# Designs tried in a protein design run: peptides against a protein of PDB entry 6A30. Part 5

Target 1, 150 residues: chain A of PDB entry 6A30
Amino acid sequence: AQDADNVLQPIMDLLDSNLTLFAKICEKTVLKRVLKELWKLVMNTMERTIVLPPLTDQTMIGTLLRKHGKGLEKGRVKLPSHSDGTQMIFNAAKELGQLSKLKDHMVREEAKSLTPKQCAVVELALDTIKQYFHAGGVGLKKTFLEKSPD

## One batch from the design tools (peptide; made by RFdiffusion4, then SolubleMPNN)

Design b1_p8_6_s2 (from b1_p8_6 with T1S L6M)
Fold by OpenDDE base, seed 5:
Structure b1_p8_6_s2 (fold): chain B 150 residues (1-150), chain A 8 residues (1-8)
Amino acid sequence: as target 1 above (150 residues)
Amino acid sequence: SLKEKMLE
């Protein structure tokens, strides 16, 4: 459980901030599409973080998240003017883009079989992420999450 | 937030 939390916490913090913003500014159909893309990104990032040495990946994810997290001061989310909303989306997209680049910088370790411990972490992490993306029924459908090829 | 919805 603790190992899964260590892997997921940085991702969950990023997701919570960005998804809350997207839920406020996006129409439902657009939001659903964004959630699907984020799901793919999270699955890819999680796979890399669990299969590759956790320490380098967590530090790198943490550093990437810290560099971008400083700008979200507790400003009362005034309904951003149309210009402010565009800038917020751009910033969120930039943060997500950096997570994607993390994939490219992660040295492809040879496909190793997962140890029993790693398997347990993956199972717990998957359950947590599925619940999060389902979000009590307001997020992605369970059928999509269960049948995802990721 | 989505996190808050998960805690309900």
Scores: peptide ipSAE 0.019, ipTM 0.544, DockQ to the pose 0.183
Fold by OpenDDE base, seed 4:
Structure b1_p8_6_s2 (fold): chain B 150 residues (1-150), chain A 8 residues (1-8)
Amino acid sequence: as target 1 above (150 residues)
Amino acid sequence: SLKEKMLE
């Protein structure tokens, strides 16, 4: 449980910051697409972090995610005017693109079978992340999360 | 926040 929390906390903090902004600036359909892409990214990042031997759980995910999240100032995003909204979406898309590039830079080690302990951590982490992305029904649908091939 | 929405 503690190991899962250590892996999840940095991810959840980053996601909360970014998704809060996206929820304010994006239309619902756009937001859903962003959430789906973030879901895939998080799943892949989590899998790689747990499977890759050299990645010490706590520091690397937080650092990797923070490096890409630096552009989101905690500023009270006032509802942008139509013109401001477009620029914000563009900036958000650029940031999302950088996160996608991070996925490409993560060394795919050969698909080693997870140990039972690693499997338990992954399962717990997945449940927590699914709940987060579902967000009480305002996020992704449970059906999508459960049937996701990622 | 998304966390807050989950708690609602």
Scores: peptide ipSAE 0.019, ipTM 0.534, DockQ to the pose 0.225
Fold by OpenDDE base, seed 3:
Structure b1_p8_6_s2 (fold): chain B 150 residues (1-150), chain A 8 residues (1-8)
Amino acid sequence: as target 1 above (150 residues)
Amino acid sequence: SLKEKMLE
């Protein structure tokens, strides 16, 4: 459980921030597409984080997340003016781009079979993430999440 | 890919 939390917490913090933003600024159809891409990204990131030795991942993910986490000051969610919305989208896209780069820097170790412990962590993590992306029915469909090849 | 690795 603690290992799952250690893997999930950085990802969930990032997702919470970005998905909240996307939910506010995106039209429903666009949001669904973004969610699908984020789902793929999260699945790939989790795969690498769980398969790779925990020490390197926490430092890199933690450093990337720490640099960007300071900017969400609790400022009044004024509906960003059109200009602010565009900048927020740009910033969110930049953050997602950095995540993609992080993905590329994470050396695909050879597809080693997951240990039973790693499998248990992945199962717990997947359930949590599926629940999160489903978001009580307003997010991605359960069928999509369950049948996703990622 | 995660599912595949879990099944290995």
Scores: peptide ipSAE 0.017, ipTM 0.525, DockQ to the pose 0.025
Fold by OpenDDE base, seed 2:
Structure b1_p8_6_s2 (fold): chain B 150 residues (1-150), chain A 8 residues (1-8)
Amino acid sequence: as target 1 above (150 residues)
Amino acid sequence: SLKEKMLE
């Protein structure tokens, strides 16, 4: 449980901030598409984070999140004007893009079979993430999450 | 928030 929380917490913090913004500014159809792309990104990032040595990855994710967290002034998110919304989407997309770049910098270690401990962490993490993306039925469908090849 | 909706 503790290992799963350590892996998920940085990702969940990033997702919560960005998805809250997207939910406010995006139409339902656009939001679903964004969620699907984020799902893929999260699945890929989680897999790599669990397989790779924990020490360097947590610091990298944490550093990426800290660098961008300074720019998210906790200010009362006034409904951004339409122009501000586009810039915010761009910034959020850029932040998510950095996670993708992190994926590229994470050396393809050979598809090593997960240890039983790693498998348990992945299973717990997957359940949590699935619940998050389902969001009580307003997010992605359970069928999509369960059948996702990622 | 999405998080709030999950807690409901």
Scores: peptide ipSAE 0.018, ipTM 0.533, DockQ to the pose 0.204

Design b1_p8_7_s1 (from b1_p8_7 with A1S S2P)
Fold by OpenDDE base, seed 3:
Structure b1_p8_7_s1 (fold): chain B 150 residues (1-150), chain A 8 residues (1-8)
Amino acid sequence: as target 1 above (150 residues)
Amino acid sequence: SPWAEKVK
């Protein structure tokens, strides 16, 4: 569990920030679409991470996220004015773009068979992410999350 | 965060 948390923490922090923003600025239908796209991105990233040696991924993810995480000044969540909303969407899109770049930097190394321990960590990680995207029912439906490529 | 709070 701790290993899963360590692996997921950078992704979860980024997701938390973005999803919080999207939940505030998006209409329900738009939010669902955004969530679906994020889910796909996360799943694709996870798939690549599973195929890659875990150690390299933590360093790269950590480095990429550390460079961008400094910019979230605890600025007063002033309800963005309409102009601020557009800028926030732009910033969120930029952050999503960075996630996509992170995905591209995850060079698919030869799929080494995961050890049973690694499999367990991945399973826990997937469950955590599914719960996160479901968000007590305000996010994606469980049925959608379960049918998505695990 | 509001989203994290919804997951709890």
Scores: peptide ipSAE 0.220, ipTM 0.813, DockQ to the pose 0.309
Fold by OpenDDE base, seed 1:
Structure b1_p8_7_s1 (fold): chain B 150 residues (1-150), chain A 8 residues (1-8)
Amino acid sequence: as target 1 above (150 residues)
Amino acid sequence: SPWAEKVK
């Protein structure tokens, strides 16, 4: 559990900040779409991280979210103007698109077998992320989260 | 955080 937390905490913190912001500025349908794309990205990134050693100590998602989160002062999230919110969504969509393209360039190495310990960490991580995206029912549906992203 | 609170 602690290992999973240590790995996920930076990503979760960034996701929490960004999703909190998106929840404030997005209509529910738009938010749902954003969540689905983020879910797909997270799952794909995790798959690669499991198969490939992380290229950097920072996950691609972490880098993406950090880039957009820099405008969020660690302090009081000043509600961005409507224009700022729209631009933020646009930037997020653009970055998501770039990450998807990067996927195609990454040579899929053969899946390395995980140790039982590593498997346990991955399972805990997945459960945590699923819970996070479900967000008590205000996020993604459980049925969607149980499906592997295409 | 509001999002984290929703997960609880």
Scores: peptide ipSAE 0.225, ipTM 0.814, DockQ to the pose 0.332
Fold by OpenDDE base, seed 5:
Structure b1_p8_7_s1 (fold): chain B 150 residues (1-150), chain A 8 residues (1-8)
Amino acid sequence: as target 1 above (150 residues)
Amino acid sequence: SPWAEKVK
């Protein structure tokens, strides 16, 4: 648990900074949309990192943005433009490339399958990230977070 | 931070 926390703390700090920023600049409905897009990005990045280790962070982010980056809502004039919002998500995802550190702890060089210990670390990581996205109920709903983004 | 304070 302590090892997992040490690995996740920089990612959580990054998420906190980005989510705090989004909360300040976005109206509630727009914020929810941004959170959903960020959640999909994080989950996909984690999946790719665990399942497809050879992929670069840039390749993963680029693929995700091409698939999901076109759907940002624009409510009020003071909100970021579609392009600005997409770029913000991209930047957040790029910074989340620190998930590669989680890869080093979760993937033994010679093992194609996760050990029970590695599975426990993944579960802890997922729970922690879900808590940050839920944010005591002001973020995404638990039911949404528990569903596959696929 | 404001966001971290919301996490229980």
Scores: peptide ipSAE 0.228, ipTM 0.812, DockQ to the pose 0.285
Fold by OpenDDE base, seed 4:
Structure b1_p8_7_s1 (fold): chain B 150 residues (1-150), chain A 8 residues (1-8)
Amino acid sequence: as target 1 above (150 residues)
Amino acid sequence: SPWAEKVK
């Protein structure tokens, strides 16, 4: 459990910050659409991270996410004007697009067989992420999360 | 965080 938490904490911190912002500025249907795209991205990234050497990509994702997170100065959450909200969505979409491109550069290496312990950690990690995206029912439906991302 | 609070 602790190993899964350590692996997921950077991703969860990023998701929490972004989803908190999106939940404030987006209508419910738009938020669900964003959640679906993020879910696909996270699942695809995890699948590749399991196949690729685990440590380098987590640090790169964490570092990429930290580099872009520096702009959230502790400053006064001024209610973004409609123009500011649109720009933030555009910037977030651009960042998500860059993550998608990173996906294309990740060479599909042969899936190294995970040890039973590693499999258990991955399963626990997946369950935690599913719960996080479900968010007590305000996020994605459980039925959607249990389906393999197409 | 509001999102983390919803997950708990």
Scores: peptide ipSAE 0.232, ipTM 0.819, DockQ to the pose 0.323

Design b1_p8_7_s2 (from b1_p8_7, 3 letters changed)
Fold by OpenDDE base, seed 5:
Structure b1_p8_7_s2 (fold): chain B 150 residues (1-150), chain A 8 residues (1-8)
Amino acid sequence: as target 1 above (150 residues)
Amino acid sequence: SPWAEKVL
């Protein structure tokens, strides 16, 4: 549990900030669409992290998130104008999209079979992320999350 | 956070 929480905490902090913002500025149907795109992106990032060992280093995920997170300092959340909200969604998508480009620069180490401990951490991580995207029924439906390729 | 409060 503690190992999974330590790996996920930087991603959860980023998701919490972005999803809280999107929930305030987006209509329900728009929010659902944003959640689906973020879910696909998180699942793709996790799949690559499992298949590509160098992404499992907390330092790389933390450094990628930290390099882009410098802009969200203490500014009183003025209700972003319609243009500011679109730019924030674009920036969040771009930041997460840069995780996809990391694939082209990472030497594919041979796909090591996950140890039983690593499998248990991945299962717990997936359950935590599924709960986070479900958000007590306000987010994505469980049936959508369960049909996503694990 | 309003989002975290929905998960806990």
Scores: peptide ipSAE 0.216, ipTM 0.804, DockQ to the pose 0.309
Fold by OpenDDE base, seed 3:
Parts: C-alpha cells; sequence; structure tokens
Structure b1_p8_7_s2 (fold): chain B 150 residues (1-150), chain A 8 residues (1-8)
C-alpha cells in the first residue's frame, strides 16, 4: 500500500489539481470527455511506467510534474472570467499535450516481468486511480473504467 | 481539494 501511494502521489496530485479545475470550469459532458482523455493518458503512462524500469520514469514524471506544479503561485484564486477559464483549459490541454509528448520520449524498454509484489502494487494503484476517476459517481462510470484495457 | 474530497 505505501509503495503504491508513493508511486501514485505525484500523479494523483497532478490529477487532483487538473480534475478539480476541470470540474469547476467544464460542463458535465465536457468534463466526461476530459476525464476519458485523462484516463487514457494515465493508463498509457502507467502501462509505460510498468513496462519501463521504475527509476528513470519517476524522475522524469516527477520533474515534469514539479516544473508544472511550481507555476501554481498562491495567486488569489480570482474566479477566472470565461476568457481565463478558456485559457486555463488551453494551458491544461497544452500540459496534457506535453505529457503526451513525454509518452513518446519514454523509450519502451523490454518488458521486464514484474515481480508478484510489483504486480500487487500496480493493481492497488490501478484500483486507486479507478476510484479517483469514478469520484463517488461524479466522474467516469465504473463500467467505462473496467472496460479500459488494464 | 474538491475532487479529492469526492473520492475520500
Amino acid sequence: as target 1 above (150 residues)
Amino acid sequence: SPWAEKVL
């Protein structure tokens, strides 16, 4: 459990910030689309992180997450005007696009067989992320999350 | 966060 939390925490912090933002600024239909794309991105990133040696990926993801996370200055959360909301979506989409490009730079090294312990950590991580995307029924449907390629 | 609060 603790190992899963340590691996997930940077991703969860990013997701929490982004999903919280999207939940505020997006209509339900747009939010669902964003959630679906984020889910795909997270699943693809996890799949690659599982297939890649864990040590290099945490530093790259952590460095990218840290570079983007430092931009949240304590600036007074003025409710962004509709224009600011659009710019925030654009910036978030640009950041997601950069994460997608990071995906392309993740050299698919040979899938080392995960140890049973690593598999268990990944399963717990996946369950946690599924719960997070479901968000008590406000987010994505369980049926969608379960049908996503594990 | 409002999203985390919905999960917890």
Scores: peptide ipSAE 0.216, ipTM 0.807, DockQ to the pose 0.309
Fold by OpenDDE base, seed 1:
Structure b1_p8_7_s2 (fold): chain B 150 residues (1-150), chain A 8 residues (1-8)
Amino acid sequence: as target 1 above (150 residues)
Amino acid sequence: SPWAEKVL
């Protein structure tokens, strides 16, 4: 549990910040589309991360977060004008694009079989992320989250 | 956070 939480916490913090923002600025249909793309990205990233021995994922995710987080600190969040909302979506999409680039730097080492402990951590992580994307029913449907990413 | 609060 603690190992899963430690690995997921940076991702969850990023997702929480971004999803909270998107929920405020996006219409429900747009939000659902963003959530679906985020879900696919997260699942694809996890699939690759699971196949790779735990690289210090905290360092890579933390470095991606740190590199972009420095830009958000200074501005007292004035309620974004409609133009600012579009720019925020664009910036968030750019950040997601960088998560995709992180995916490209994850060299597919040969799929070493996960230990039973690693499998349990991954299962717990997946369940946590599914709950997070479901968000008590305001996010993605459970039936969508239970489908394997094609 | 408002999103995390919806999960809990």
Scores: peptide ipSAE 0.216, ipTM 0.807, DockQ to the pose 0.315
Fold by OpenDDE base, seed 4:
Structure b1_p8_7_s2 (fold): chain B 150 residues (1-150), chain A 8 residues (1-8)
Amino acid sequence: as target 1 above (150 residues)
Amino acid sequence: SPWAEKVL
């Protein structure tokens, strides 16, 4: 449990910040579409983190999403005008789209056999992420989350 | 956070 929490906490903090913002600025239908794309991205990243050395991709997702967080200087949160929110969504969607294309360039290395302990940590991590994306029924449907993104 | 509050 603690190992899964330690691995997930940086991702959850990042998702929480972004999803909280998107929930405020997006209509419910748009939010669901964003959640679906984020879910695919997270699942693809988890799959790669199991297959590839864990350190590089966590740092890359953390770095990609932190690079956009650095623009929030401590200054007066002007409510982004409707135009500014749309541009931020467009930029985020463009970056998510580029990350999906990165799927095609990553050679499917043979999945390194995880130990039973590592498998249990990954399963717990996946369940926690599923719960987070479900958000008590406000987020994605359980039936969607239980389907393989493949 | 409003999103975390919906999950907890």
Scores: peptide ipSAE 0.221, ipTM 0.811, DockQ to the pose 0.326

Design b1_p8_7_s3 (from b1_p8_7, 5 letters changed)
Fold by OpenDDE base, seed 3:
Structure b1_p8_7_s3 (fold): chain B 150 residues (1-150), chain A 8 residues (1-8)
Amino acid sequence: as target 1 above (150 residues)
Amino acid sequence: SPWAQEVL
């Protein structure tokens, strides 16, 4: 559990910040689309993090997360005006687009066989992320999360 | 946050 939490925490912190924002500014239909794209991104990132040696991924994800996380200055969360919300969505979509491009630069190294312990950590991590994206039923449907390629 | 589930 602790190892899974340590690996997931940076991703979860990013997701929490972004999903909290999207939940506030997006209509339900838009939010659902964003959630689906984020889910795909997270699943693809996890798949790569599992397939790639763990040392390079924490630094890349951490560097990406750190570059984007520095923009959350403690500035008074003025409810962004509708214009600011749109710009935030656009910026977040641009950032997601950059993460998608990062997808193409992550060299798929040969899938080293995960140890049984690593598999268990990944399974726990996947379950945690599935629960997170489900968010007690306000997020993605369990059936969608379960049908997504594990 | 509706997404701030306590990582149990």
Scores: peptide ipSAE 0.230, ipTM 0.813, DockQ to the pose 0.181
Fold by OpenDDE base, seed 1:
Structure b1_p8_7_s3 (fold): chain B 150 residues (1-150), chain A 8 residues (1-8)
Amino acid sequence: as target 1 above (150 residues)
Amino acid sequence: SPWAQEVL
């Protein structure tokens, strides 16, 4: 549990910040589309991360977060004007693009069989992320999350 | 907090 939480926390913090923003600024259909693409990205990233021994993913995700997080600190979030909302989506899309680049730097080492402990951590991580994307029913449908390649 | 609860 704690190991899964430690690995997921940076991703969850990023997702929480971005999804909270998207939920505020996006129409429901747009939000649903964004959620589906994010889900695919997260699943594909996890699939690659699981195949790799735990690289200090905290450091890479933390470095990606730190490099962009410095820009958000100062401004007390005035309700963004419509122009600001578009820029926020663009910035968030750029951050997601960097998560994709993180995926490209994850060299597919040969799929070492996960230990039972690693499998349990991954299962817990997947369940946590599924619950997070479902968001009590306002996010993605359970049926969509369950049909995603685990 | 689920991101969506603050928006609802």
Scores: peptide ipSAE 0.226, ipTM 0.808, DockQ to the pose 0.641
Fold by OpenDDE base, seed 2:
Structure b1_p8_7_s3 (fold): chain B 150 residues (1-150), chain A 8 residues (1-8)
Amino acid sequence: as target 1 above (150 residues)
Amino acid sequence: SPWAQEVL
């Protein structure tokens, strides 16, 4: 549990900050699309993180968070105007796109068979993320989250 | 945030 939480916490913090913002700015239909794309990105990232040595990922996620965290001035969340919301979505999509590009630079190491311990951590991580994206029923449907290719 | 309550 603790190992999964330590790996997920930076991702969850990033997701929570962005999704909280998107939930305030986006209509329900737009939010659902954003959630679906974020879900795909998270699943693709996890799939790769499982294949890649654990040491590089915390540093990369931390470096990505640190590189972009300089732009999140703790400025008083003025309700962004509709124009500001679109730019924030674009910036967040650009950040997510950088995660996708980072994905392309991550050398496809051969799919190492996960140890039973690693499998259990992944399952716990997946369940945690599924619950998070479901958000008590306000987010993605459980049936959608369960049909996503593991 | 509905997300903030479930992550804790």
Scores: peptide ipSAE 0.232, ipTM 0.812, DockQ to the pose 0.216
Fold by OpenDDE base, seed 5:
Structure b1_p8_7_s3 (fold): chain B 150 residues (1-150), chain A 8 residues (1-8)
Amino acid sequence: as target 1 above (150 residues)
Amino acid sequence: SPWAQEVL
């Protein structure tokens, strides 16, 4: 449990900040679409992290997150003007686009077979992320999360 | 999820 939480915490902090923002500024149907795109991105990132051990360094996810996280200081969330909300969505989309570009720079190392311990950590991580995206029923449906290629 | 509590 603790190992999975430590690996996921940087991703969860990013997702929590972005999803909290999107939940406030997006209509429900738009939010659902954003959640589906974020889910695909997270699944692709996890699949690559599992298949490519070198990305398990908290440093790369942390460095990708840290390079963009400099802008979200303590500013009291004034209701962003329509312009500010668009810029925040654009910045989030740009961050997501950089995670997608990480896809092209990942040298496919040989898929190491996961140890039983690594499999247990991955299963726990997947369950945690599924619960997070479901968000007590306000997020994605369980049936959508379960049909995604694990 | 913390973001879900702000939506409820």
Scores: peptide ipSAE 0.200, ipTM 0.794, DockQ to the pose 0.692

Design b1_p8_7_s4 (from b1_p8_7, 3 letters changed)
Fold by OpenDDE base, seed 4:
Structure b1_p8_7_s4 (fold): chain B 150 residues (1-150), chain A 8 residues (1-8)
Amino acid sequence: as target 1 above (150 residues)
Amino acid sequence: PPWAEKVL
């Protein structure tokens, strides 16, 4: 449990921050589309983090999403003008698109065999993230989350 | 999650 929480907490904090912003500026249909793309990104990231050395890519996704977080200075929640919100969505979509293209260039290194403990942590992490994206039924459908992200 | 409360 604690090992899963330590791995999940940075991802969850990042998802909460971004999804809270998107929930304010996007209608429900657009938000569901954002949730689907974020789900694919998270799943692809977890798959790669299991297959690739754990340290470099967690820092890259955390740093890619933190590099854009530098615009949230602590002070004035200026309601983003409609133009500012659109530009942030466009930038986020462009980055998500670049991360998707990175899939084709990452050599399938042989999956390092996870220990049984590491497998259990990954399973618990996956279940927690699935529940988070389902959000009691207001988020993504269970049938979408249970399908392999092709 | 906190984002879901704002969509309800």
Scores: peptide ipSAE 0.409, ipTM 0.891, DockQ to the pose 0.444
Fold by OpenDDE base, seed 5:
Structure b1_p8_7_s4 (fold): chain B 150 residues (1-150), chain A 8 residues (1-8)
Amino acid sequence: as target 1 above (150 residues)
Amino acid sequence: PPWAEKVL
């Protein structure tokens, strides 16, 4: 539990910050689309972290999401003008698109066999993230979260 | 999650 929480907390904080912003500026249907793209990004990043040892740094998922989140300085969230909100969504979508293309260019190292402890951490992490995106039923549907985004 | 309360 604690090991999974330590890995997840930076990701969850970043997701909370971004989704809170998107929830303020997006209509519900647009927000659901943003949730789907963020879900794909998180799943792709987790898959790489498991399959690619060099990305196993606990900060890498947070850093990838942060490097792609560079527009969210801790500055007082001025309600972005309609133009600023549109540009932010466009930037997020562009960055998500670049991460999907990165899949084809990464040399997959041989997947290290996970220890039983690592498997348990991954299972707990996946469950926590699924519950987070489901958000008691107001987020993504369970049937969408249970399917591979690949 | 805290963002969901704003959508409810």
Scores: peptide ipSAE 0.409, ipTM 0.890, DockQ to the pose 0.521
Fold by OpenDDE base, seed 2:
Structure b1_p8_7_s4 (fold): chain B 150 residues (1-150), chain A 8 residues (1-8)
Amino acid sequence: as target 1 above (150 residues)
Amino acid sequence: PPWAEKVL
């Protein structure tokens, strides 16, 4: 319980602040749309946070940026020939493809490695967030919250 | 939640 509350509280405070603002400035139809988009964002963020180690995205982006930054030190602006640009895109796509495979492998390994305690925390977190967005029936419908966001 | 005072 306490571990879930510690993880949820910052998200809930952020949601409360934003939704309170949106509730003041938006009509009900717009507010429902905002709720749906926030629900998708929260679910996608939770899925990524559970499935992706937090450390890899900043270090991977930093490593990708650092690899690309070393190419710029030769002070002759050779306009990349159309071939060099295509090869750079191909190499970047290949690196992204390897990163996606590594990500899928880590995802697959981490998704399998959730301890029963971690699973229980995630379930409690999901239920709490579902109840929050349902808001006693004045928010999102249960049938919408029970569907996986595409 | 506080935002839900505006019944949707």
Scores: peptide ipSAE 0.407, ipTM 0.892, DockQ to the pose 0.435
Fold by OpenDDE base, seed 3:
Structure b1_p8_7_s4 (fold): chain B 150 residues (1-150), chain A 8 residues (1-8)
Amino acid sequence: as target 1 above (150 residues)
Amino acid sequence: PPWAEKVL
């Protein structure tokens, strides 16, 4: 449990920050598309974290997420003017589109056999993230979350 | 999650 929380917390904080932003600037239909792309990104990131040595956990997730998170400077959340919001959506969509291309460059290195403890942590993490994206039924459909993000 | 309550 605690190990899962330690792995999840940085991801969840970023998801909360980004989804809160997208929720403010996106229409519901657009937000659903953003949710789907973020789900794919999270799943791909988790897959990489599982395949890559544990030492990359904070740095790669933190760097992928920090490269995208640097747009949330603590500066006064001026609600971006309608123009800035549109540009942020466009930039976010462009970045998400670049992340989709990053899927094709995932050399599936031989998945190191996870220990039973690591498997349990990943399962708990996956379930938590699924619940988060489902959001009590207002988010993504369970049937979508249960399918491969391919 | 907090984002869902505001929009969905």
Scores: peptide ipSAE 0.403, ipTM 0.892, DockQ to the pose 0.424

